# Designs tried in a protein design run: peptides against a protein of PDB entry 2YKT. Part 154

Target 1, 231 residues: chain A of PDB entry 2YKT
Amino acid sequence: SRSEEMHRLTENVYKTIMEQFNPSLRNFIAMGKNYEKALAGVTYAAKGYFDALVKMGELASESQGSKELGDVLFQMAEVHRQIQNQLEEMLKSFHNELLTQLEQKVELDSRYLSAALKKYQTEQRSKGDALDKCQAELKKLRKKSQGSKNPQKYSDKELQYIDAISNKQGELENYVSDGYKTALTEERRRFCFLVEKQCAVAKNSAAYHSKGKELLAQKLPLWQQACADPS

## One batch from the design tools (peptide; made by RFdiffusion4, then SolubleMPNN)

Design b2_p19_5_s2 (from b2_p19_5, 11 letters changed)
Fold by OpenDDE base, seed 1:
Structure b2_p19_5_s2 (fold): chain B 231 residues (1-231), chain A 19 residues (1-19)
Amino acid sequence: as target 1 above (231 residues)
Amino acid sequence: SEFEEYEKEQKELLEELEK
């Protein structure tokens, strides 16, 4: 029946969230933590490289003929420091605004969805059983009427059962339909949350890239000509 | 925050569903 099919669809939405979406989200969080750790490793390694560059700048500053190149090397290291600060801000946002919030949400969600599905199933079954009971009683009444010498005695009661069945059928259909809409809304809400959090991450990443581009665009022409005019 | 509000709502709904 239409209501039975809609019921199956509703249950499948909840099952898909619980058995596919939530495990995939947990994996996504784990991969995010790995990515964060790798970026932290990059920042640490980069610090060592540019600290070594500063040492080369110190040697140039101590030289007799390359003093001005020392300043250039120091500027290169300073630009790196500023870019690194922007990256650290991005990483903090990545951790606090994406990973932490997703972890909290997925943990709460498992219990919530289980309870929501159970409540839906219980109420759906209750309404279905009540409908089946009325249908069974009508069938019994009709059998009794067929065996009676006065079938008209049961006509009013038959009409009452027909009306009750119609009402209960409508209630069941409406309940299952609303249940399906609710389930789809729950699914969409989870994807929307993920998209919104990724948008925040993208915004912060854009700020990091823009800062780096601006600083390098400003200084690179100066650095490129540094060897053309020795002091 | 929007997230904190959502968590609060979900917690309240969970408590209701588990009764």
Scores: peptide ipSAE 0.022, ipTM 0.561, DockQ to the pose 0.407
Fold by OpenDDE base, seed 3:
Structure b2_p19_5_s2 (fold): chain B 231 residues (1-231), chain A 19 residues (1-19)
Amino acid sequence: as target 1 above (231 residues)
Amino acid sequence: SEFEEYEKEQKELLEELEK
């Protein structure tokens, strides 16, 4: 029946969220944590590299003929420091605003969706059972009427059951239809949340890249000229 | 925040559904 098909579709939406979306989101969070760790590792490794660059700058500053190049090397290291500060800020936001919130949400949603599906199934079954009962009673009444010497005695009750069946059928169909719309809305809400969180990540990432581009664009011409202008 | 409000709503709904 139409209602049965729609019921199956509704259940499948909830099952897809619980069995496909939520596990995938958990994996996404795990991969995010790995990415965060790797970026932290990059920051640490970069610090070592640019600390070594500072040492080279110190040597230049101590030299008789390359003092001005010491300042250039120090500036290179300083620009790196500023870029890394932006990266660290981005990572803080990535951790606190994205990963933590997603982790909390997916755990809550798992429980919520399970309960929501169960409630829907219970109510759907209740309405279905009530309809089935009414149909069964009508069938019994018709059998009784056929065996009776006065079938007209049961005509009013028959009409009453027919009306009740029609009303219950309509109610069931409406309930299942609304249930399906609700399930689809829940699914969409999860994807929208992910998109919105990724937009925040994108904004933070853009700020990081913009700052790096700005700093390097300002200083690079100066650095490129340094060897051409001996003191 | 919008997230905090959503989380609160979901908790309330969950509590209702688990009754």
Scores: peptide ipSAE 0.027, ipTM 0.571, DockQ to the pose 0.405
Fold by OpenDDE base, seed 2:
Structure b2_p19_5_s2 (fold): chain B 231 residues (1-231), chain A 19 residues (1-19)
Amino acid sequence: as target 1 above (231 residues)
Amino acid sequence: SEFEEYEKEQKELLEELEK
């Protein structure tokens, strides 16, 4: 029946969220944590490299003929420090605004969806059983009427059951239809949440890239000329 | 925050569903 088909569709939406979306989101969070860890590793390694560059700058500053190049090397290291600070800010946002919130959401959602599905199933079954009962009673009444010497005696009751069946059928159909709409809304809400959180991270990432581009664009011409223009 | 409000709403709904 239409109601049964819609019921199956509704259950499938909830199952898809619980069995496909949520596990995939957990994996996404795990991959994000791995990415964060790798970037933290890059940060640490980069610090060592540019600290060594500072040392080279110190040596240049102590030289008789390359003193001005010391300042250039220091500037290179400083620009890197500033870029790295922006990266750290981005990573902080990535952790706090995306990963942590998604993790909290998934944890809460597992229980919520299970309860929501169970409630829907229970109510759907209750309405279905009530309908089936009325249908069964009508069938019994009709059998009794066929065997009776006075079938007209049961006509009013038959009409009452027909009306009850019609009403219960309508209620069941409406309930299942609303359930399906609710389930689809729940699914969409979860995707929207992911998109919104990813957008926030993207904005912070853009700030990191912009700052890096700005700093390098400003200083690179100066550095490129340093050897050609001795002080 | 919007997220905190959403979490609160979900917790309230969960409590209702688990009764």
Scores: peptide ipSAE 0.026, ipTM 0.562, DockQ to the pose 0.400; fails the geometry check
Fold by OpenDDE base, seed 4:
Structure b2_p19_5_s2 (fold): chain B 231 residues (1-231), chain A 19 residues (1-19)
Amino acid sequence: as target 1 above (231 residues)
Amino acid sequence: SEFEEYEKEQKELLEELEK
């Protein structure tokens, strides 16, 4: 029946979220944590490298013939510092605004969806059972009417059961339909949340990349000319 | 945010459903 098919679809939505989406989201969070750790490692290693570059700049500044190159090396290290600061801000946002929030949500959502599905199933079954009961009673009444010398005696009751069945069928269909819409909304909300959080991360990432590009584009011509200029 | 409000609602509903 239409109601049975829609019921199956509703259950499948909940199952898809619980069995496919949530596990995939947990994996996504885990991969995100790994990515964060790797980026933190890069940041630390980069600091050591550019600190060493500063030392080279100090030596140049102490020289008689390469003083101006000392300033260039310092500028290179400073630009790197500014770029790394932007990266750290991005990583902080990545951790706090995406990973932590997703981790908290996925646990809550798993429990919620289980309870919501159970509630839906219980109510759907209750309405279905009530409908089945009315149908069974109508069938019994019709059997009695066929065996009676006065079938007209049961005509009013038959009409009442037909009306009741129609009403209960409509109610069941509406309930299942609403249940399906609700389930789809639950699924969509979770994807929307993920998209929104990724958008926030993307904005911060864009700021990091833009700042780096701007700083390097501004300074690189100067640095490239430094060795061509007289000391 | 809309989502935070929804999460709060879901938490409350969950508590009710788990009774």
Scores: peptide ipSAE 0.025, ipTM 0.562, DockQ to the pose 0.489; fails the geometry check

Design b2_p19_5_s3 (from b2_p19_5, 11 letters changed)
Fold by OpenDDE base, seed 3:
Structure b2_p19_5_s3 (fold): chain B 231 residues (1-231), chain A 19 residues (1-19)
Amino acid sequence: as target 1 above (231 residues)
Amino acid sequence: SEEEEYEEEVKKLLEEEEE
């Protein structure tokens, strides 16, 4: 029936969230933590590299003929420091505003969805059982009426059951339809939350990349001519 | 906020499950 099909669709939405979306989201969070760790590792490794560059700058500053190149090397290291500061801020946001919040929600969501599905199933079954009972009673009444010497005695009661069945059928259909809309809304809400949090990450990443681009664009021409213009 | 409303809804559903 139409109501049975809609009921199956509703249950499938909840099952998809519980069995596909939430596990995938947990994996996404885990991959995010791995990515964060790798970026932290890059930051640490880069520090070692540019600290070594500073050492080369110190040697240039101590030389007789390459003093000005020492300043260039120091500037290169300083620009790197500023870029790394932006990366660190991005990583803090990535951790606190994306990973932590997603983790908190996904832990609670399993219980929530289980309860929501159970509530829907219980009420759907209750309405279905009430409808079935009314249909069964009408069938019994009709059987009794057919065997009676006075069928007209049961006519009013038959009409009452017909009306009750019609009303209960309508209520069941409406409930299942609303249940399906609710389930789809729950699914959409979860995807929207993910998209919004990822937008925040994208914004922070854009700021990091923009700062790096600006700093390097400003200084690179100066660095490129340093060897051609000895002091 | 929408988040607060969601949390309240979660709480309500969990309470109903325990009944």
Scores: peptide ipSAE 0.018, ipTM 0.559, DockQ to the pose 0.550
Fold by OpenDDE base, seed 4:
Structure b2_p19_5_s3 (fold): chain B 231 residues (1-231), chain A 19 residues (1-19)
Amino acid sequence: as target 1 above (231 residues)
Amino acid sequence: SEEEEYEEEVKKLLEEEEE
C-alpha cells in the first residue's frame, strides 16, 4: 500500500542517517584532525626555515656591500610571519568552529535518532493496529449479516465501520507522510549544518589566502629590484 | 531560534515538493 511504502521510506531515511551519514561524518572529523595536524607541522617547519632566513639577513646587514639585502631578507621573513599567523588563526577556527562542534553533535545524535525512530514506529504501529482491528470487525459483521434472516439490522453498523476505517486510513497516511517529511528534515538539517560550518571555515581560509596574496604582491616587486640596484 | 526557523522553512519546502 501507499502507506506501507512511505513507512518503509521513512525508516530508510533514519537508517541512512544512523548507518551511513553519522559514520561518514565521524570519518570526516578524523580526516579533519589529521589535516589539522599536518598543517600545524607545516607551520612549525616554516618557522625554522624563516628563522634561518633571518640569520642570513643579519649576516647581510653586517657586510660591507650587502646591507640593503639584509633589510630585504628581514622583510621576507616578516611577511612570512604575518602569513603564518593568519594560518594559525584559520586553524583555530577550523578546530573550534568545525571539528569540535561536529564531534559534539555526532556523539549525541545516535541516541536522538534512535529515540525519534522508535517513537515514530510505536505510533505508526498503534495506528496500524487500530485500523486492522476495525477492518477485522467489519469482516465479522459482514459474515454475521450474510447468515442472518434480517440483514438490514446490521446496515447502520456496517456504515459506521466503513466510515471509521476510512478515517483511520486517512490518519495513518497523514501520520506516515508527516513522519517522512520530519525524517527528511532531520537529514537535511545535518547536511546544512555541515555546509554552514564549512562556509565559516572557507571564509577564514579566504582571509588567509587574501592576506598572503596582498602582502606578497606589495613586497615582491621591491625584493626583485633589490639586486639590480647597486648599493 | 535560527535553527527552529530553518527547520520550519525546510518543512515547508518539503511540503511543497510533495504537492
Scores: peptide ipSAE 0.007, ipTM 0.430, DockQ to the pose 0.052; fails the geometry check
Fold by OpenDDE base, seed 2:
Structure b2_p19_5_s3 (fold): chain B 231 residues (1-231), chain A 19 residues (1-19)
Amino acid sequence: as target 1 above (231 residues)
Amino acid sequence: SEEEEYEEEVKKLLEEEEE
């Protein structure tokens, strides 16, 4: 029946969230943590590299003929330090605004969805059973009427059961339909949450890239000219 | 709440898509 099909669809939405979406989201979080760790490693390695560059700048500053190149090398190291600081800020945001929040949501969601599904199933079954009972009673009444010497005695009761069945059928259909809409809303809400958190990450990433571009665009022409201008 | 309002909006959109 239409109601049964809609019921199956509703259950499938909840099952998809619990068995596909949430596990995939957990994996996404794990991959995010792995990515964060790798970028933290980059930060550490970059520090060593640019500290070594500063050392080269110190040597240039101590030279007789390359003093101005010392300042250039210091500027290079400083700009890259600033870029790296922006990366660290992005990583903090990535951790706090995406990973942590997703982890909190997915942890709480399992219990919520299980309860929601069980509530839906219980009420759906209750309404279904009530309908089945009325249908069974009508069938019994009709059998009694067919065997009776006075079938008209049961006519009013038959009409009452028909009306009750119609009402209960309508209630069941409406309940299942609303249940399906609710389930789809729950699914959409979860995807929207992911999208919104990823948008925050994208914004912070854009800030990192913009800052890096600005700093390098400002200084690179000066650095490129440094060797052409002997002191 | 803002979240509740959003959920209601989503519900409304879903209803419109089913019509």
Scores: peptide ipSAE 0.007, ipTM 0.432, DockQ to the pose 0.049
Fold by OpenDDE base, seed 5:
Structure b2_p19_5_s3 (fold): chain B 231 residues (1-231), chain A 19 residues (1-19)
Amino acid sequence: as target 1 above (231 residues)
Amino acid sequence: SEEEEYEEEVKKLLEEEEE
């Protein structure tokens, strides 16, 4: 029946969230932590590289003929430091605004979804059982009427059961329909939360890239001319 | 909130599909 199919669809939505979405989200969080760790590693390695560049700048500054190139090398290292500071701010936001919050949500969600599904199933079953009972009583009444010498005696009661069945059928259909809408809303809410948090990360990432581009674009022409224009 | 707006949008879309 339509109501039975809708009921199956509703249960499948909850099942998909619990068995597919939430495990995938946990994996996403884990991959995010790995990515954060790798970026921290890059940061550390880059520091060593640019510290070595500073050393080369010191040597240039001590030279008789390359002093101005020392300043260029120091500027290169300083721009890197500023870019790195922006990366650190991005990583802080990535950790605190996305990973931590997603982890908190996914941890609490299992119990919530289980309770929500159980509540839906209990009420759906209750309404279904009440409908089945009325249908069974009508069937019994009709059987009695067919064997009776006075079928008219049961006519009013038959009409009452027909009306009750119609009302209970409508109530069940509405409940299951609303249940399906609720389940889909719950699923969408979770995806929306992920999208919103990822948008925040994207915004911070854009700021990081923009700052780096700006700093390098400002200085690179000067650095490129340094060897051609000795002091 | 944006979340509440999305929830309402989903409900509306589902109602339209049932018509």
Scores: peptide ipSAE 0.008, ipTM 0.427, DockQ to the pose 0.047

Design b2_p19_5_s4 (from b2_p19_5, 13 letters changed)
Fold by OpenDDE base, seed 3:
Structure b2_p19_5_s4 (fold): chain B 231 residues (1-231), chain A 19 residues (1-19)
Amino acid sequence: as target 1 above (231 residues)
Amino acid sequence: SEFEEEEKKRKELLEEEEK
C-alpha cells in the first residue's frame, strides 16, 4: 500500500543517517584530526628550516661584503613567521569550531535518532493496529448481518465502522507522510550543519592564504633586487 | 531561533524515551 511504502521510506531515512551518515561523519572528524596533526607537523618542520635561514642571515650580517643580504634573509624569515601565525589561528578555529563541535554532536546523535525512530515506529504501529481492529470488527459485523433474520439492525453500526476506518486510514497516511517529511528534514539539517561549518573553515583558510599572498607579493620584488644592488 | 527550537525538541524526545 501507499502507506506501507512511505513507512519503509521513512525508516530507511533514519537508518541511512544512523548507519551511513554518522559513521562517515566520525571518519570525517578522524581525517580532520589527522590533517590538523599534519599541518602542525608542517609548522614545526618549517620553523626548523627558517631558523636555519636566520642563521645564514646572521653569517651574512657578519661578513664584510654581504651585510645587506643579511637583512633580506631576516625579512624572509619574518614573513614566514607572520604566515605561520595565520596558519596557527586557522588551525585553532579548525579544531575548536569544526572538529570539537562535530564530535560533540555526532556522539549525542545516535541516541536521539534511535529514540526518534522508535517513537515513530511505536505510533505508526499503534495507528495501524487501531485501523486493523476496526476492519476486523466490520468484517465480523458483516458476517453476523448475513446470518441474521434482521440485517437492518446492524446497518447503523456498519456505517459507523466504515466511517471510522476511513478516518483512521486518513490519519495513518497523514502521520506517515509527516513522519517522512520530518525524517528528510533531520537528514537535511545534518548536511546543512556540515556545510555551514565547512564554510567557516573556508573563510579562515582564505584569510590565511590572503595574508601569505599579500606579504610575499609585497616583499618579493625587494628580495629579487637585493643581489643586483651590492653595497 | 529555529535551530534552538529543534534542539529543544530533540532533548524532549530523549527525555520521553528514557521514561
Scores: peptide ipSAE 0.024, ipTM 0.643, DockQ to the pose 0.615
Fold by OpenDDE base, seed 1:
Structure b2_p19_5_s4 (fold): chain B 231 residues (1-231), chain A 19 residues (1-19)
Amino acid sequence: as target 1 above (231 residues)
Amino acid sequence: SEFEEEEKKRKELLEEEEK
């Protein structure tokens, strides 16, 4: 029946969230932590490289014929420092606004969804059983009426069962329909939350890239000309 | 796939409920 099919679809939505979405989200969080760790490693390695560049700048400043190139090398290292600071801000946001929040939600969600599904199943079954009982009673009444010398004796009771069955059928259909809509809303809400948090990360990442581009665009022409200028 | 079939059924059911 339509109600039975809709019931199966409703259960499948909850199962998909619990068995597919939530495990995938846990994996996503784990991969995010790995990415964060790798970026921290990059920042540390980059610091060593540009500290060494500063040392080269010091040597240039102490030279007889390359003093002005020392300033250029120092500027290059300073721009890197500023870019690095922006990256660290992005990483903090990545951790606090995405990873931590997703981790908190996914841990709470398993118990919630299990309870929600169980509640739905229990109520759906209760309504279904009540409907089946009324249908069975009507069938029994009709059999009794068929064997009776006075079938009209049972006519009022038959009408009462027919009305009860109609009402219970409608209630069951509405409950299952609402249950399905609720389940789909729960699923959509989880994806929307992920999208929104990822958008925040994307904005912070864009700021990091923009800052780097701006700083380099400002200084690069000067640096490119440095070797052409007399000492 | 089973997934595609289920998604198709979901879509069809939603379209029926909206009418």
Scores: peptide ipSAE 0.025, ipTM 0.447, DockQ to the pose 0.030
Fold by OpenDDE base, seed 2:
Structure b2_p19_5_s4 (fold): chain B 231 residues (1-231), chain A 19 residues (1-19)
Amino acid sequence: as target 1 above (231 residues)
Amino acid sequence: SEFEEEEKKRKELLEEEEK
């Protein structure tokens, strides 16, 4: 029946969230944590490299013929420091605004979805059972009427059961339909949450990239000319 | 917000199931 099909669809939405979406989201979070760790590693390694560059700048500054190149090397290291600071800010956002929040949501979601599905199933079954009972009673009444010498005696009761069945059928259909809409809304909400959090991270990432581009665009021409233009 | 109201309903549902 239409109601049964809609019921199956509703259950499938909840199952898809619990069995496909949530596990995939947990994996996404795990991959994000790995990515964060790798970027932290890059940060540390980069610090060592540019600290060594500063040392080269110090040597240049101590030389008689390359003193001005010391300043250039220091500037290169400083620009890197500024870019790295922006990266760290992005990473904080990545951790706090995406990973942590997603982790909190997915942790709580399993229990909620189980409860929501159970509630829906219980009420759906209750309405279904009530309908089945009325249908069974009508069938029983009709059988009794056929065996009676006065079938007209049961006509009013038959009409009452027919009306009750019609009403209960309508209620069940409406409930299942609403349940399906609710389930789809739950699914959409979860995707929207992911998109919104990813957008926040993207904004912070854009700031990192913009700052890096700006700083390098400003300084690179100067550095490129440093050897050609001795002080 | 709609989101906050939805979260409230979710919390209420969880509390009802745990009783």
Scores: peptide ipSAE 0.024, ipTM 0.640, DockQ to the pose 0.621; fails the geometry check
Fold by OpenDDE base, seed 5:
Structure b2_p19_5_s4 (fold): chain B 231 residues (1-231), chain A 19 residues (1-19)
Amino acid sequence: as target 1 above (231 residues)
Amino acid sequence: SEFEEEEKKRKELLEEEEK
């Protein structure tokens, strides 16, 4: 029946969240932590490289003929430092605003979804059983009426059961329909949360890239001319 | 796939509820 199919779909939404979405989200968090660690590694490696560049700048500054190139090399290292500071701020936000919050939510979600599904199943079954009982009683009444010399004696009671069945059927259908809408809302809410948090990461990433682009765009033309302009 | 079939059913049911 339509009600039975909708019930199955409702249960499948909850199962999809518990068995597919939440495990995938845990994996996403794990991959995010790995990515964060790798970026931290890049930061460390870059520091070594640009510290070595500073050393080259010191040597240039001590030279008789290349002193101005020392300043250029120092500027290159300083721009890198500023870019790296922006990356560190981005990583801090990535950790605190995305990974930590997702981890907290996914941990609490298992118990909530289990309880929500159980509540739905219990009430759905209760309404279904009540409907089945009324249908069974009507069937018994009709059988008794067919064997009676006075079928009219049961007419009023038959009408009462018919009305009760109709009402209970409608109630069950409405409950299952509402349950399905609720389940879909729960699923959508989880995806929306992920999207919103990822948007925050994207904004922070954009700020990092913008800062780097601005700093390099300002200085690069000057650095490119440094060798053409001897002191 | 089984997933695609289920998603199709979800969509169809949702569309019926909106009528």
Scores: peptide ipSAE 0.026, ipTM 0.458, DockQ to the pose 0.030

